# Ledger of designs, part 26: peptides against a protein of PDB entry 5ZK1

Target 1, 52 residues: chain A of PDB entry 5ZK1
Amino acid sequence: KREVRLMKNREAARECRRKKKEYVKCLENRVAVLENQNKTLIEELKALKDLY
Target 2, 52 residues: chain A of PDB entry 5ZK1 as posed
Amino acid sequence: KREVRLMKNREAARESRRKKKEYVKCLENRVAVLENQNKTLIEELKALKDLY

## One batch from the design tools (peptide; made by RFdiffusion4, then SolubleMPNN)

Design b2_p15_7_s1 (from b2_p15_7, 4 letters changed)
Fold by OpenDDE base, seed 4:
Structure b2_p15_7_s1 (fold): chain B 52 residues (1-52), chain A 15 residues (1-15)
Amino acid sequence: as target 1 above (52 residues)
Amino acid sequence: IEEKNKQIEELRKLL
């Protein structure tokens, strides 16, 4: 029936949007962690350079 | 990220 196909399409579109939002959030969290790690490593390298 | 990694590599070349 046409109605069942439209319902399944709406569900698939909702699930696609949910998965995309979760993927973006995972990337944003990974970016924030790597930026913090890089900041710490840059600060450590500066402190080592100022010691020698 | 890439620019910060480049800055770390530049600092490592100066140590």
Scores: peptide ipSAE 0.031, ipTM 0.518, DockQ to the pose 0.168
Fold by OpenDDE base, seed 3:
Structure b2_p15_7_s1 (fold): chain B 52 residues (1-52), chain A 15 residues (1-15)
Amino acid sequence: as target 1 above (52 residues)
Amino acid sequence: IEEKNKQIEELRKLL
């Protein structure tokens, strides 16, 4: 019984670390996409302003 | 991010 509980705890701790790493990677990717979109939109709006 | 969104909104008000 004790060894099985220790195995399940080690598995749960591995899965918790995996999920945290995936969540951080998802946030980093979303930040990079939004920063690039904002850069493009600022450049487009500047180019439109320079035409008038 | 927030400051860049504010800059975009300011530019949209000038167009």
Scores: peptide ipSAE 0.029, ipTM 0.516, DockQ to the pose 0.170
Fold by OpenDDE base, seed 2:
Formats: C-alpha cells, sequence, structure tokens
Structure b2_p15_7_s1 (fold): chain B 52 residues (1-52), chain A 15 residues (1-15)
C-alpha cells in the first residue's frame, strides 16, 4: 500500500535526523573536551615558563 | 583547535 510506504519513509527520515543530531552533539562534546584540555596544557606550560 | 595546538607547540619551543 502507498500509505505504508509513506509512513516507513517518514519514520526513516525521523531516525536519520535523530542520528545526525546525536552525531553532531558527540562532535560538539569532543571539541569542548579537547578545547578544555588544550587550555589546561597552555596554562600549565605558562606556569612552568614563569618558574624559570 | 588548530590555533590552540599551534600555541602549545610555540610554548614547547620556548621551554
Amino acid sequence: as target 1 above (52 residues)
Amino acid sequence: IEEKNKQIEELRKLL
């Protein structure tokens, strides 16, 4: 039936959008962690330089 | 990210 095909397509499109949103959120979280790690390492390197 | 990695590498060269 055409209606069942349209329903399955709508469900697949919803799932595709959900997976894309989760992937973007995972990348955003990874970026935030790496930016914080880099900030800490830069601050530690500055503190070490100021001791010499 | 790249600019921060560059800043870390510049600081490592000064130590």
Scores: peptide ipSAE 0.031, ipTM 0.523, DockQ to the pose 0.164
Fold by OpenDDE base, seed 5:
Structure b2_p15_7_s1 (fold): chain B 52 residues (1-52), chain A 15 residues (1-15)
Amino acid sequence: as target 1 above (52 residues)
Amino acid sequence: IEEKNKQIEELRKLL
């Protein structure tokens, strides 16, 4: 009984670390996409203002 | 709301 609980705890800790790493990577990718989109929109708005 | 309005005002100053 004790060994099975220790194995399940080790598995749960590995899965928790995996999910946290995947969540951070998802946030980093979303930030990079939003920063690039914002840069493009700022450049487009500047180019539009320079035409008037 | 205030922090979002500040970010919008900073963007308006860049344009």
Scores: peptide ipSAE 0.029, ipTM 0.401, DockQ to the pose 0.073

Design b2_p15_7_s2 (from b2_p15_7, 4 letters changed)
Fold by OpenDDE base, seed 2:
Structure b2_p15_7_s2 (fold): chain B 52 residues (1-52), chain A 15 residues (1-15)
Amino acid sequence: as target 1 above (52 residues)
Amino acid sequence: IEERNKLIEEMRKLL
């Protein structure tokens, strides 16, 4: 009984770490996309202001 | 949202 509980806990801990790594990578990708969109909008806003 | 909440709940069960 104890060894089976320890094995299941190790498997759950591996899966939790995997899912956490995937979630962080998804957030990092979303940040990179938003930073690029923000940069483009600032450059477009600057170009529009330089015309007036 | 649901997947994030499942991940948080799995982390709470390990602490």
Scores: peptide ipSAE 0.038, ipTM 0.619, DockQ to the pose 0.018
Fold by OpenDDE base, seed 1:
Structure b2_p15_7_s2 (fold): chain B 52 residues (1-52), chain A 15 residues (1-15)
Amino acid sequence: as target 1 above (52 residues)
Amino acid sequence: IEERNKLIEEMRKLL
């Protein structure tokens, strides 16, 4: 009984760490996309400001 | 899928 509980806890802890890593990677990818979009919008706003 | 979404929501509450 104790060994089965320890095995299940180790499996749950591995799965929790895996899901956390996947979520962080999703956030990092979203940040990189938003940073690139923001850079492009700032460059477009600068080009528009240089026309007026 | 549901258990993954629950864990993501719990993590969002901690950040």
Scores: peptide ipSAE 0.034, ipTM 0.610, DockQ to the pose 0.025
Fold by OpenDDE base, seed 5:
Structure b2_p15_7_s2 (fold): chain B 52 residues (1-52), chain A 15 residues (1-15)
Amino acid sequence: as target 1 above (52 residues)
Amino acid sequence: IEERNKLIEEMRKLL
C-alpha cells in the first residue's frame, strides 16, 4: 500500500511539472502573437494617420 | 482526461 501511494505521488508530480511547462509555453506563445498583432495594428494606424 | 483538466484548473488558480 505505501509503495503504490509513493509511485502515484511521483507520477502526479511529474505530470504537474509537465503541465506547468506546457501552460507557460502556451502563455509565451499567446504573448508573442498579441505583441506582433499589436505592433502590426500600430503600424497600420500610423500609415493611415500619415495619409491625412 | 478529467484528472488532466483538474490539474490545469488548479494551476490556473495558482497563476
Scores: peptide ipSAE 0.037, ipTM 0.613, DockQ to the pose 0.022
Fold by OpenDDE base, seed 3:
Structure b2_p15_7_s2 (fold): chain B 52 residues (1-52), chain A 15 residues (1-15)
Amino acid sequence: as target 1 above (52 residues)
Amino acid sequence: IEERNKLIEEMRKLL
């Protein structure tokens, strides 16, 4: 019984670390997309403002 | 695995 609980805890801890690593990677990609979109929108707004 | 790979690919198409 104890060994099975320790095995399940080790598996759950591996899966938690995996999920955290994937979540960070998804956030990094989302930040890169949002930073690029924000830059483009600021450049477009500047170009529109310079026309008036 | 597939859903995560789809999300990563969708994010790459927006760059």
Scores: peptide ipSAE 0.033, ipTM 0.564, DockQ to the pose 0.054

Design b2_p15_7_s3 (from b2_p15_7 with N4K L7E)
Fold by OpenDDE base, seed 2:
Structure b2_p15_7_s3 (fold): chain B 52 residues (1-52), chain A 15 residues (1-15)
Amino acid sequence: as target 1 above (52 residues)
Amino acid sequence: IEEKEKEIEELKKLL
């Protein structure tokens, strides 16, 4: 039936949007961790250079 | 397996 196909398509589209949101959130968290680590390493490298 | 492959392909079309 047409209605069953439209229902399944709406379910698939909801799940696809959910997974895209989860993937973006995972990337955003990884970027934030890497940016913080990079900032800390740059600050440590500056502090070490200011000692010599 | 096939349903997950279709879902990965739909995600690739949205990126």
Scores: peptide ipSAE 0.027, ipTM 0.507, DockQ to the pose 0.018
Fold by OpenDDE base, seed 1:
Structure b2_p15_7_s3 (fold): chain B 52 residues (1-52), chain A 15 residues (1-15)
Amino acid sequence: as target 1 above (52 residues)
Amino acid sequence: IEEKEKEIEELKKLL
């Protein structure tokens, strides 16, 4: 009985850490895409302002 | 279902 509870707790803790890592990776990828898009839009806006 | 709800609640406590 105790060993089965410790096994289930270790499995739940592994799955929790896995899901946290996947969520952080999703946020990091989204931030990198948004930062690159924002940089490109700022460069385009600068190039447009330099024409006027 | 209940086990997955507990895992989500534990994740929310760690963020």
Scores: peptide ipSAE 0.030, ipTM 0.522, DockQ to the pose 0.018
Fold by OpenDDE base, seed 3:
Structure b2_p15_7_s3 (fold): chain B 52 residues (1-52), chain A 15 residues (1-15)
Amino acid sequence: as target 1 above (52 residues)
Amino acid sequence: IEEKEKEIEELKKLL
């Protein structure tokens, strides 16, 4: 019984670390996309303001 | 599926 609980806990801890790493990578990718979109929108807004 | 969604939501609270 104890060894099976320790094995399940070790598997759950591996899965938790994997999901945390995937979530951080998803956030990093989302931040990079949003930063690029914001930069493009700021440049477009500047170009539109420079026309008036 | 639901248990895994709960685990993801708990991980979001830790970040």
Scores: peptide ipSAE 0.026, ipTM 0.463, DockQ to the pose 0.022
Fold by OpenDDE base, seed 4:
Structure b2_p15_7_s3 (fold): chain B 52 residues (1-52), chain A 15 residues (1-15)
Amino acid sequence: as target 1 above (52 residues)
Amino acid sequence: IEEKEKEIEELKKLL
């Protein structure tokens, strides 16, 4: 009984760490896309202001 | 959803 509980706990802890790593990677990718879009929009707004 | 509920229920059995 104890060994099976320890095995299941180790598996659950591995899966929790995997899911956390995937979530962080998804956030990092979303941040990189939003930062690039924001930079492009700021550059376009600057170019528009430099025309007037 | 069901797999996460099973994971939560297994974690509760360890406390």
Scores: peptide ipSAE 0.033, ipTM 0.561, DockQ to the pose 0.013

Design b2_p15_8_s1 (from b2_p15_8, 7 letters changed)
Fold by OpenDDE base, seed 5:
Structure b2_p15_8_s1 (fold): chain B 52 residues (1-52), chain A 15 residues (1-15)
Amino acid sequence: as target 1 above (52 residues)
Amino acid sequence: SKKVEEVLKKLKELF
């Protein structure tokens, strides 16, 4: 009984770490896309302001 | 984030 509980806890802890790593990677990718989009929009707004 | 605050400052200076 004890060994089975320790195995199940180790499996659950591995799955929790996997899900956390995937979530962080998704956030990092979304941040990189949004940072690039914001940079482009700021450059376009600057170019528009420098035209008038 | 200092970088986000700087971006927001620059954005406000555009208008």
Scores: peptide ipSAE 0.026, ipTM 0.476, DockQ to the pose 0.050
Fold by OpenDDE base, seed 3:
Structure b2_p15_8_s1 (fold): chain B 52 residues (1-52), chain A 15 residues (1-15)
Amino acid sequence: as target 1 above (52 residues)
Amino acid sequence: SKKVEEVLKKLKELF
């Protein structure tokens, strides 16, 4: 009984770490895309401002 | 959690 509980706990801990890693990677990719989009929009707004 | 999977799906559809 104890060994089966320890095995299930190790499996649950591995799955928890996997899900957390996938979630963080998804957020990191979102931040990188939004930062790039914001950078491009700021550069376009500067170029438009320098035209007037 | 179904709620976390839905948030992850919505985030992936935006990339």
Scores: peptide ipSAE 0.040, ipTM 0.490, DockQ to the pose 0.096
Fold by OpenDDE base, seed 4:
Structure b2_p15_8_s1 (fold): chain B 52 residues (1-52), chain A 15 residues (1-15)
Amino acid sequence: as target 1 above (52 residues)
Amino acid sequence: SKKVEEVLKKLKELF
């Protein structure tokens, strides 16, 4: 009985680490896309301001 | 956890 509980705990800990890694990767991709969009919008706003 | 998968899905749909 104790060994089965320790095995299930190790499996749960592996699954928690996997889900955390997937969540962080999703946030990192979000940050990269938003930073690129923000850079493009700032460049477009500068180009528009330099025309007036 | 279905809740974490739903949050990850919603975040991916915003890209």
Scores: peptide ipSAE 0.041, ipTM 0.488, DockQ to the pose 0.093
Fold by OpenDDE base, seed 2:
Structure b2_p15_8_s1 (fold): chain B 52 residues (1-52), chain A 15 residues (1-15)
Amino acid sequence: as target 1 above (52 residues)
Amino acid sequence: SKKVEEVLKKLKELF
């Protein structure tokens, strides 16, 4: 009985770490997209300002 | 967790 509980706890801890890694990777990708979009918009705003 | 799956789904729909 104790060993089965320890095995299930190890499996649950592995699954928790996997889900956390997937969530962080999703946030990192979102940040990279938003940073690139923000950079492009800032460059477009500079180019527009240099026309006046 | 259904809440984490919903957040991951919404974030993936924005990429």
Scores: peptide ipSAE 0.039, ipTM 0.489, DockQ to the pose 0.094

Design b2_p15_8_s2 (from b2_p15_8, 9 letters changed)
Fold by OpenDDE base, seed 5:
Structure b2_p15_8_s2 (fold): chain B 52 residues (1-52), chain A 15 residues (1-15)
Amino acid sequence: as target 1 above (52 residues)
Amino acid sequence: SKKVEEALKKLKELL
């Protein structure tokens, strides 16, 4: 009984770490996209401002 | 940037 509980706890801890890593990676990807979009929009706004 | 395009693609697959 104890060994089965320890095994299930190790599996749950691995799954928790996996889910956290996937969530962080999703956020990092979203941040990188938003930062690039923001950079592009700022560059486009500068280019428009330099035409007037 | 190719990395951003790949990230955008993955994000669009989740929507």
Scores: peptide ipSAE 0.025, ipTM 0.497, DockQ to the pose 0.110
Fold by OpenDDE base, seed 2:
Structure b2_p15_8_s2 (fold): chain B 52 residues (1-52), chain A 15 residues (1-15)
Amino acid sequence: as target 1 above (52 residues)
Amino acid sequence: SKKVEEALKKLKELL
Protein backbone atom coordinates (compact mmCIF):
# COMPACT_ATOMS: atom_id res chain seq x y z
CA LYS B 1 0.00 0.00 0.00
CA ARG B 2 2.71 2.66 0.85
CA GLU B 3 4.75 2.05 -2.36
CA VAL B 4 1.64 2.46 -4.58
CA ARG B 5 0.90 5.83 -2.86
CA LEU B 6 4.52 6.99 -3.43
CA MET B 7 4.36 5.91 -7.12
CA LYS B 8 1.05 7.80 -7.66
CA ASN B 9 2.53 10.90 -5.93
CA ARG B 10 5.61 10.79 -8.26
CA GLU B 11 3.33 10.48 -11.33
CA ALA B 12 1.13 13.40 -10.12
CA ALA B 13 4.27 15.54 -9.50
CA ARG B 14 5.60 14.77 -13.05
CA GLU B 15 2.22 15.68 -14.59
CA CYS B 16 2.04 18.92 -12.50
CA ARG B 17 5.55 19.96 -13.75
CA ARG B 18 4.59 19.10 -17.39
CA LYS B 19 1.37 21.20 -17.21
CA LYS B 20 3.27 24.14 -15.61
CA LYS B 21 5.92 24.02 -18.41
CA GLU B 22 3.20 23.99 -21.11
CA TYR B 23 1.41 26.93 -19.41
CA VAL B 24 4.62 29.02 -19.18
CA LYS B 25 5.48 28.26 -22.85
CA CYS B 26 1.97 29.35 -23.91
CA LEU B 27 2.35 32.65 -21.97
CA GLU B 28 5.87 33.25 -23.42
CA ASN B 29 4.54 32.73 -26.97
CA ARG B 30 1.60 35.10 -26.29
CA VAL B 31 3.96 37.77 -24.88
CA ALA B 32 6.29 37.45 -27.92
CA VAL B 33 3.34 37.85 -30.36
CA LEU B 34 1.93 40.87 -28.47
CA GLU B 35 5.39 42.52 -28.21
CA ASN B 36 5.92 42.06 -31.97
CA GLN B 37 2.42 43.44 -32.78
CA ASN B 38 3.02 46.42 -30.47
CA LYS B 39 6.44 47.11 -32.08
CA THR B 40 4.91 46.97 -35.60
CA LEU B 41 2.05 49.33 -34.59
CA ILE B 42 4.56 51.80 -33.06
CA GLU B 43 6.71 51.69 -36.24
CA GLU B 44 3.62 52.20 -38.46
CA LEU B 45 2.46 55.08 -36.22
CA LYS B 46 5.96 56.65 -36.46
CA ALA B 47 6.04 56.28 -40.27
CA LEU B 48 2.57 57.90 -40.45
CA LYS B 49 3.72 60.83 -38.26
CA ASP B 50 6.87 61.31 -40.41
CA LEU B 51 4.54 62.02 -43.43
CA TYR B 52 3.20 65.21 -41.73
CA SER A 1 -7.46 19.93 -13.86
CA LYS A 2 -10.21 20.84 -16.37
CA LYS A 3 -9.87 24.58 -15.46
CA VAL A 4 -6.15 24.67 -16.45
CA GLU A 5 -6.86 22.81 -19.72
CA GLU A 6 -9.67 25.29 -20.58
CA ALA A 7 -7.37 28.27 -19.81
CA LEU A 8 -4.59 26.76 -22.00
CA LYS A 9 -7.12 26.14 -24.81
CA LYS A 10 -8.34 29.79 -24.67
CA LEU A 11 -4.73 31.09 -24.75
CA LYS A 12 -3.89 28.85 -27.77
CA GLU A 13 -7.03 30.02 -29.66
CA LEU A 14 -5.78 33.64 -29.30
CA LEU A 15 -2.32 32.80 -30.82
Scores: peptide ipSAE 0.030, ipTM 0.537, DockQ to the pose 0.093
Fold by OpenDDE base, seed 4:
Structure b2_p15_8_s2 (fold): chain B 52 residues (1-52), chain A 15 residues (1-15)
Amino acid sequence: as target 1 above (52 residues)
Amino acid sequence: SKKVEEALKKLKELL
């Protein structure tokens, strides 16, 4: 009985770490996309402002 | 758990 509980806890802890890693990677990718979009929009706004 | 996979899928789609 004790060994089965320890095995299930170890499996649950592995799955929790996997889900956390997938979530962090999704946030990192979204941040990189938003930072690139913001950089492009700031460059476009500067180019537009330098024409006036 | 299917419910947690669906919640993570929805979160990835919103991001």
Scores: peptide ipSAE 0.032, ipTM 0.516, DockQ to the pose 0.086
Fold by OpenDDE base, seed 1:
Structure b2_p15_8_s2 (fold): chain B 52 residues (1-52), chain A 15 residues (1-15)
Amino acid sequence: as target 1 above (52 residues)
Amino acid sequence: SKKVEEALKKLKELL
């Protein structure tokens, strides 16, 4: 009985760490996409302002 | 952005 509880706790702790790493990776990817989109939009806005 | 890189670094150190 004790060993099965310790095994389940180790599995739950591994799964918690996996989900946390996946969440951070998702945030990193979303930040990289938004930073690139923002850079492109700023460059387009500069090019439009340089026409006036 | 340096500020975003620092925030991501701090978040990784807490994992």
Scores: peptide ipSAE 0.026, ipTM 0.505, DockQ to the pose 0.043

Design b2_p15_8_s3 (from b2_p15_8, 5 letters changed)
Fold by OpenDDE base, seed 2:
Structure b2_p15_8_s3 (fold): chain B 52 residues (1-52), chain A 15 residues (1-15)
Amino acid sequence: as target 1 above (52 residues)
Amino acid sequence: SEKVEKVLEELKKLL
């Protein structure tokens, strides 16, 4: 019984670390996309302002 | 949100 509980705890800890890594990677990708979109929009707005 | 307003104000200064 003790060894089965320790095995299940190790498995749950591996799954928790996996989910955390996937969540961080999802946030990093979303930040990179939003930063690139924001940069492009600022450059487009600057180019439009330089026409007037 | 006061933090969002500060970011928008800094963005307006870059335009």
Scores: peptide ipSAE 0.030, ipTM 0.433, DockQ to the pose 0.049
Fold by OpenDDE base, seed 5:
Structure b2_p15_8_s3 (fold): chain B 52 residues (1-52), chain A 15 residues (1-15)
Amino acid sequence: as target 1 above (52 residues)
Amino acid sequence: SEKVEKVLEELKKLL
């Protein structure tokens, strides 16, 4: 009984770490996309302003 | 990003 509980706890801890890593990677990718979009919009707004 | 915030602040002063 004890060994089976320790095995299940190790599996749950591995799965928790995997899910956390995937979530962080998803956030990092979304941040990189949003930062690039914001940079482009700022450059476009600056270029429009330099025309007037 | 501090660079984005600075550019947004400069754009707000100029609009």
Scores: peptide ipSAE 0.023, ipTM 0.506, DockQ to the pose 0.048
Fold by OpenDDE base, seed 1:
Structure b2_p15_8_s3 (fold): chain B 52 residues (1-52), chain A 15 residues (1-15)
Amino acid sequence: as target 1 above (52 residues)
Amino acid sequence: SEKVEKVLEELKKLL
C-alpha cells in the first residue's frame, strides 16, 4: 500500500512539472508574437506619419 | 512592456 501511494505521488509530480513547462512555453511564444506584432504596428504607424 | 508604452506615448505626441 505505501509504495503504490509513493508511485502515484511521483507520477502526479512529474505531470504537474510537465504541464507547468508546457504552459510557460506557450506564454513565452505568445509574448514573442505580441512583441513582434506591436513592433510591426509601431513601424507601420511611423511610416504612415512620414507619408503625410 | 514599459518600452512599448514609451514608444506609443511618443507616437501620440506626434499625431
Scores: peptide ipSAE 0.025, ipTM 0.502, DockQ to the pose 0.045
Fold by OpenDDE base, seed 3:
Structure b2_p15_8_s3 (fold): chain B 52 residues (1-52), chain A 15 residues (1-15)
Amino acid sequence: as target 1 above (52 residues)
Amino acid sequence: SEKVEKVLEELKKLL
């Protein structure tokens, strides 16, 4: 019984670390996309302002 | 980025 509980705990800890790594990577990718979109929109708004 | 915040503040003054 104890060894099976320790095995399940190790598996749960591996899965928790995997999910955390995937979540951080998803956030990093979303931040990079939003920063690029904001940069483009700011450049487009500047170019539009310079036309008027 | 502080540069993005400055530009957003400049854009808000124009809208």
Scores: peptide ipSAE 0.023, ipTM 0.502, DockQ to the pose 0.048

Design b2_p15_8_s4 (from b2_p15_8, 5 letters changed)
Fold by OpenDDE base, seed 4:
Structure b2_p15_8_s4 (fold): chain B 52 residues (1-52), chain A 15 residues (1-15)
Amino acid sequence: as target 1 above (52 residues)
Amino acid sequence: SEKVEKVLKELKELE
């Protein structure tokens, strides 16, 4: 009984760490995309300001 | 354009 509980806890802890790593990677990718989009939009707005 | 200048000012205050 004790060993089975310890095994299940170790499996749950591995799965929790995996899910956290995947979530952080998803956030990092979303941040990088948004930063690049913002940079492009700011550059386009600067170019538009230099025309008017 | 006054609208573009406002957006550029707001963006510069967020950097």
Scores: peptide ipSAE 0.019, ipTM 0.522, DockQ to the pose 0.081
Fold by OpenDDE base, seed 2:
Structure b2_p15_8_s4 (fold): chain B 52 residues (1-52), chain A 15 residues (1-15)
Amino acid sequence: as target 1 above (52 residues)
Amino acid sequence: SEKVEKVLKELKELE
């Protein structure tokens, strides 16, 4: 009984770390996309202001 | 990003 509980806890801890790593990677990718989109929109706004 | 902050500052100086 004890060893089975320890194995299940180790498995749950591995799964928790995996899910956290995937969530952080998803946030990092979203931040990178939003920063690039924001940069492009600001460059386009500058080009429009310099035209008028 | 420092580059984005610079462009935003320049855009505000043109208002």
Scores: peptide ipSAE 0.024, ipTM 0.553, DockQ to the pose 0.043
Fold by OpenDDE base, seed 3:
Structure b2_p15_8_s4 (fold): chain B 52 residues (1-52), chain A 15 residues (1-15)
Amino acid sequence: as target 1 above (52 residues)
Amino acid sequence: SEKVEKVLKELKELE
C-alpha cells in the first residue's frame, strides 16, 4: 500500500512538472509573438505618421 | 496626426 502511494505521487509530480514546462513554453512563445506583432504595428504606425 | 501620437504614447506605456 505505501509503495503504490509513493509511485502515484512520483508520477503526479512528474506530470505536474511536465505541464508546468509546457505552460511556460506556451507563454514564452505567446510573448515572443505578441512582442513581434507590437513592434511591427508600432513601426507601421510610425511610417504612417511620417506620411502625414 | 494627434490620433496616431496618442496611440504611439499608449503603446509605449505598455512596453
Scores: peptide ipSAE 0.023, ipTM 0.517, DockQ to the pose 0.089
Fold by OpenDDE base, seed 1:
Structure b2_p15_8_s4 (fold): chain B 52 residues (1-52), chain A 15 residues (1-15)
Amino acid sequence: as target 1 above (52 residues)
Amino acid sequence: SEKVEKVLKELKELE
């Protein structure tokens, strides 16, 4: 039936949007962690240079 | 990130 195909397509489209949102959130979290780690390492390198 | 590039530049000017 046409209706069953339309329902399955709507479900697949919802799942695709959900997975995309989760992936973007994972990338945003990884970027925030890496930016913070990089900031800390640069501050540590500065403190070492200011010590010698 | 422009902030990271600034700090890396400052660190290079201290060598």
Scores: peptide ipSAE 0.024, ipTM 0.546, DockQ to the pose 0.043

## One batch from the design tools (peptide; made by RFdiffusion4, then SolubleMPNN)

Design b2_p16_1_s1 (from b2_p16_1, 10 letters changed)
Fold by OpenDDE base, seed 2:
Structure b2_p16_1_s1 (fold): chain B 52 residues (1-52), chain A 16 residues (1-16)
Amino acid sequence: as target 1 above (52 residues)
Amino acid sequence: SRENEELEKEMEKLKA
């Protein structure tokens, strides 16, 4: 029936949007961790350079 | 990423 196809399409579209949101959140978290690690390493390198 | 490729394939199937 047309109604069952429309329901399945709506469910698939909800799941696709959910997975996309989770993937973007995973990337944002990975970027934030890498940016913080990079900042810390740059600060440590500056502190070491200022000792010499 | 394998996960991104799977997501792109799912999005393409929803457009067809």
Scores: peptide ipSAE 0.036, ipTM 0.547, DockQ to the pose 0.072
Fold by OpenDDE base, seed 5:
Structure b2_p16_1_s1 (fold): chain B 52 residues (1-52), chain A 16 residues (1-16)
Amino acid sequence: as target 1 above (52 residues)
Amino acid sequence: SRENEELEKEMEKLKA
């Protein structure tokens, strides 16, 4: 039936949007961790440079 | 990323 095909398409579109949102959230978290690590390393390098 | 490639394939199937 046409209605069953439309329901399955809507379910697949919901699942695709869910997985995409989870993937983006994982990337955003990884970027935030790397930016914080980079900031800390730059601050440590500045502190070491200011001692000499 | 394997996960990104799977998402791209799923999005392509939704456009067909």
Scores: peptide ipSAE 0.037, ipTM 0.558, DockQ to the pose 0.073
Fold by OpenDDE base, seed 1:
Structure b2_p16_1_s1 (fold): chain B 52 residues (1-52), chain A 16 residues (1-16)
Amino acid sequence: as target 1 above (52 residues)
Amino acid sequence: SRENEELEKEMEKLKA
């Protein structure tokens, strides 16, 4: 009984760490995309203002 | 949101 519970807990802990790593990677990618889009929009707005 | 809620539920199960 105890060994089976410890095995299941170790499996759940491995899966939780996997999902957390995937979630953090998704957030990092989303931040990088949004930062690049924001930078591009700011540069386009500056270029438009410099034409007038 | 959904993936974060699933992660939070799994973390809560590990505390229990």
Scores: peptide ipSAE 0.042, ipTM 0.560, DockQ to the pose 0.074
Fold by OpenDDE base, seed 4:
Structure b2_p16_1_s1 (fold): chain B 52 residues (1-52), chain A 16 residues (1-16)
Amino acid sequence: as target 1 above (52 residues)
Amino acid sequence: SRENEELEKEMEKLKA
């Protein structure tokens, strides 16, 4: 009985750490995409302004 | 990022 509870707790803790790592990676990828899009839009706005 | 902040500052200087 105690050993099964400890096993389930260890599994739940592993799964929690996995989900947290995947969530952080998803946020990092989203930030990188948004930063690249922002850079591109700023460069396009600069290029348009330099034409006038 | 630092690069975006630099580009944003450059764009703001162009508006003045």
Scores: peptide ipSAE 0.023, ipTM 0.551, DockQ to the pose 0.024

Design b2_p16_1_s2 (from b2_p16_1, 10 letters changed)
Fold by OpenDDE base, seed 1:
Structure b2_p16_1_s2 (fold): chain B 52 residues (1-52), chain A 16 residues (1-16)
Amino acid sequence: as target 1 above (52 residues)
Amino acid sequence: SRENRRLEEEMEKLLA
């Protein structure tokens, strides 16, 4: 009984670490996309203002 | 990022 509980805990800890790593990677990718979009929009708004 | 904040602050000064 104890060994089976320790094995299941080790598996659950591996899955928790995997899910956390995937979630952080998803957030990092979304931040990179939003930062690039924001930069482009700021540059476009600057270029538009320099015309008027 | 630090660069994005700098661009936002520059744009805010331009649009004021």
Scores: peptide ipSAE 0.023, ipTM 0.620, DockQ to the pose 0.027
Fold by OpenDDE base, seed 3:
Structure b2_p16_1_s2 (fold): chain B 52 residues (1-52), chain A 16 residues (1-16)
Amino acid sequence: as target 1 above (52 residues)
Amino acid sequence: SRENRRLEEEMEKLLA
């Protein structure tokens, strides 16, 4: 009985770490997309200002 | 990014 509880706790802890890693990766990808979009918009606004 | 902040600060100066 004790060993089965320890096994289940180890599995739950592995799954918690996996979910946290996936969430962080999703946030990192979203930040990278937003940073690239922001850079592009700033460069486009600069190019439009240089034409005026 | 550090680059985006510099570009934002440059853009703010160009739009003022």
Scores: peptide ipSAE 0.022, ipTM 0.605, DockQ to the pose 0.025
Fold by OpenDDE base, seed 5:
Structure b2_p16_1_s2 (fold): chain B 52 residues (1-52), chain A 16 residues (1-16)
Amino acid sequence: as target 1 above (52 residues)
Amino acid sequence: SRENRRLEEEMEKLLA
């Protein structure tokens, strides 16, 4: 009984760490895309202002 | 990021 509980706890802890890593990677990718879009829009707005 | 903040501050100076 005790060993089975310890095994299940180790498996649950591995799965929690996996899910956390995937979630962080998803957020990092979204931040990188939004930061690049923001940079591009700022550069485009500057280029448009320099024409007038 | 630090770069976006710098670009935003530069844009704000242009728009003033």
Scores: peptide ipSAE 0.022, ipTM 0.583, DockQ to the pose 0.026
Fold by OpenDDE base, seed 4:
Structure b2_p16_1_s2 (fold): chain B 52 residues (1-52), chain A 16 residues (1-16)
Amino acid sequence: as target 1 above (52 residues)
Amino acid sequence: SRENRRLEEEMEKLLA
């Protein structure tokens, strides 16, 4: 009984760490996309202002 | 990023 509980706890802890790593990677990718979009929009707004 | 902040600050100065 104790060994099976320890095995299940180790598996649950591995899965929790995996899910956390995937979530962080998803956030990092979203931040990189938003930062690039923000840069592009700022550059486009400057270019439009320099025309007037 | 640090670059976006510089671009935002420069845009704010242009728009003032």
Scores: peptide ipSAE 0.023, ipTM 0.618, DockQ to the pose 0.025

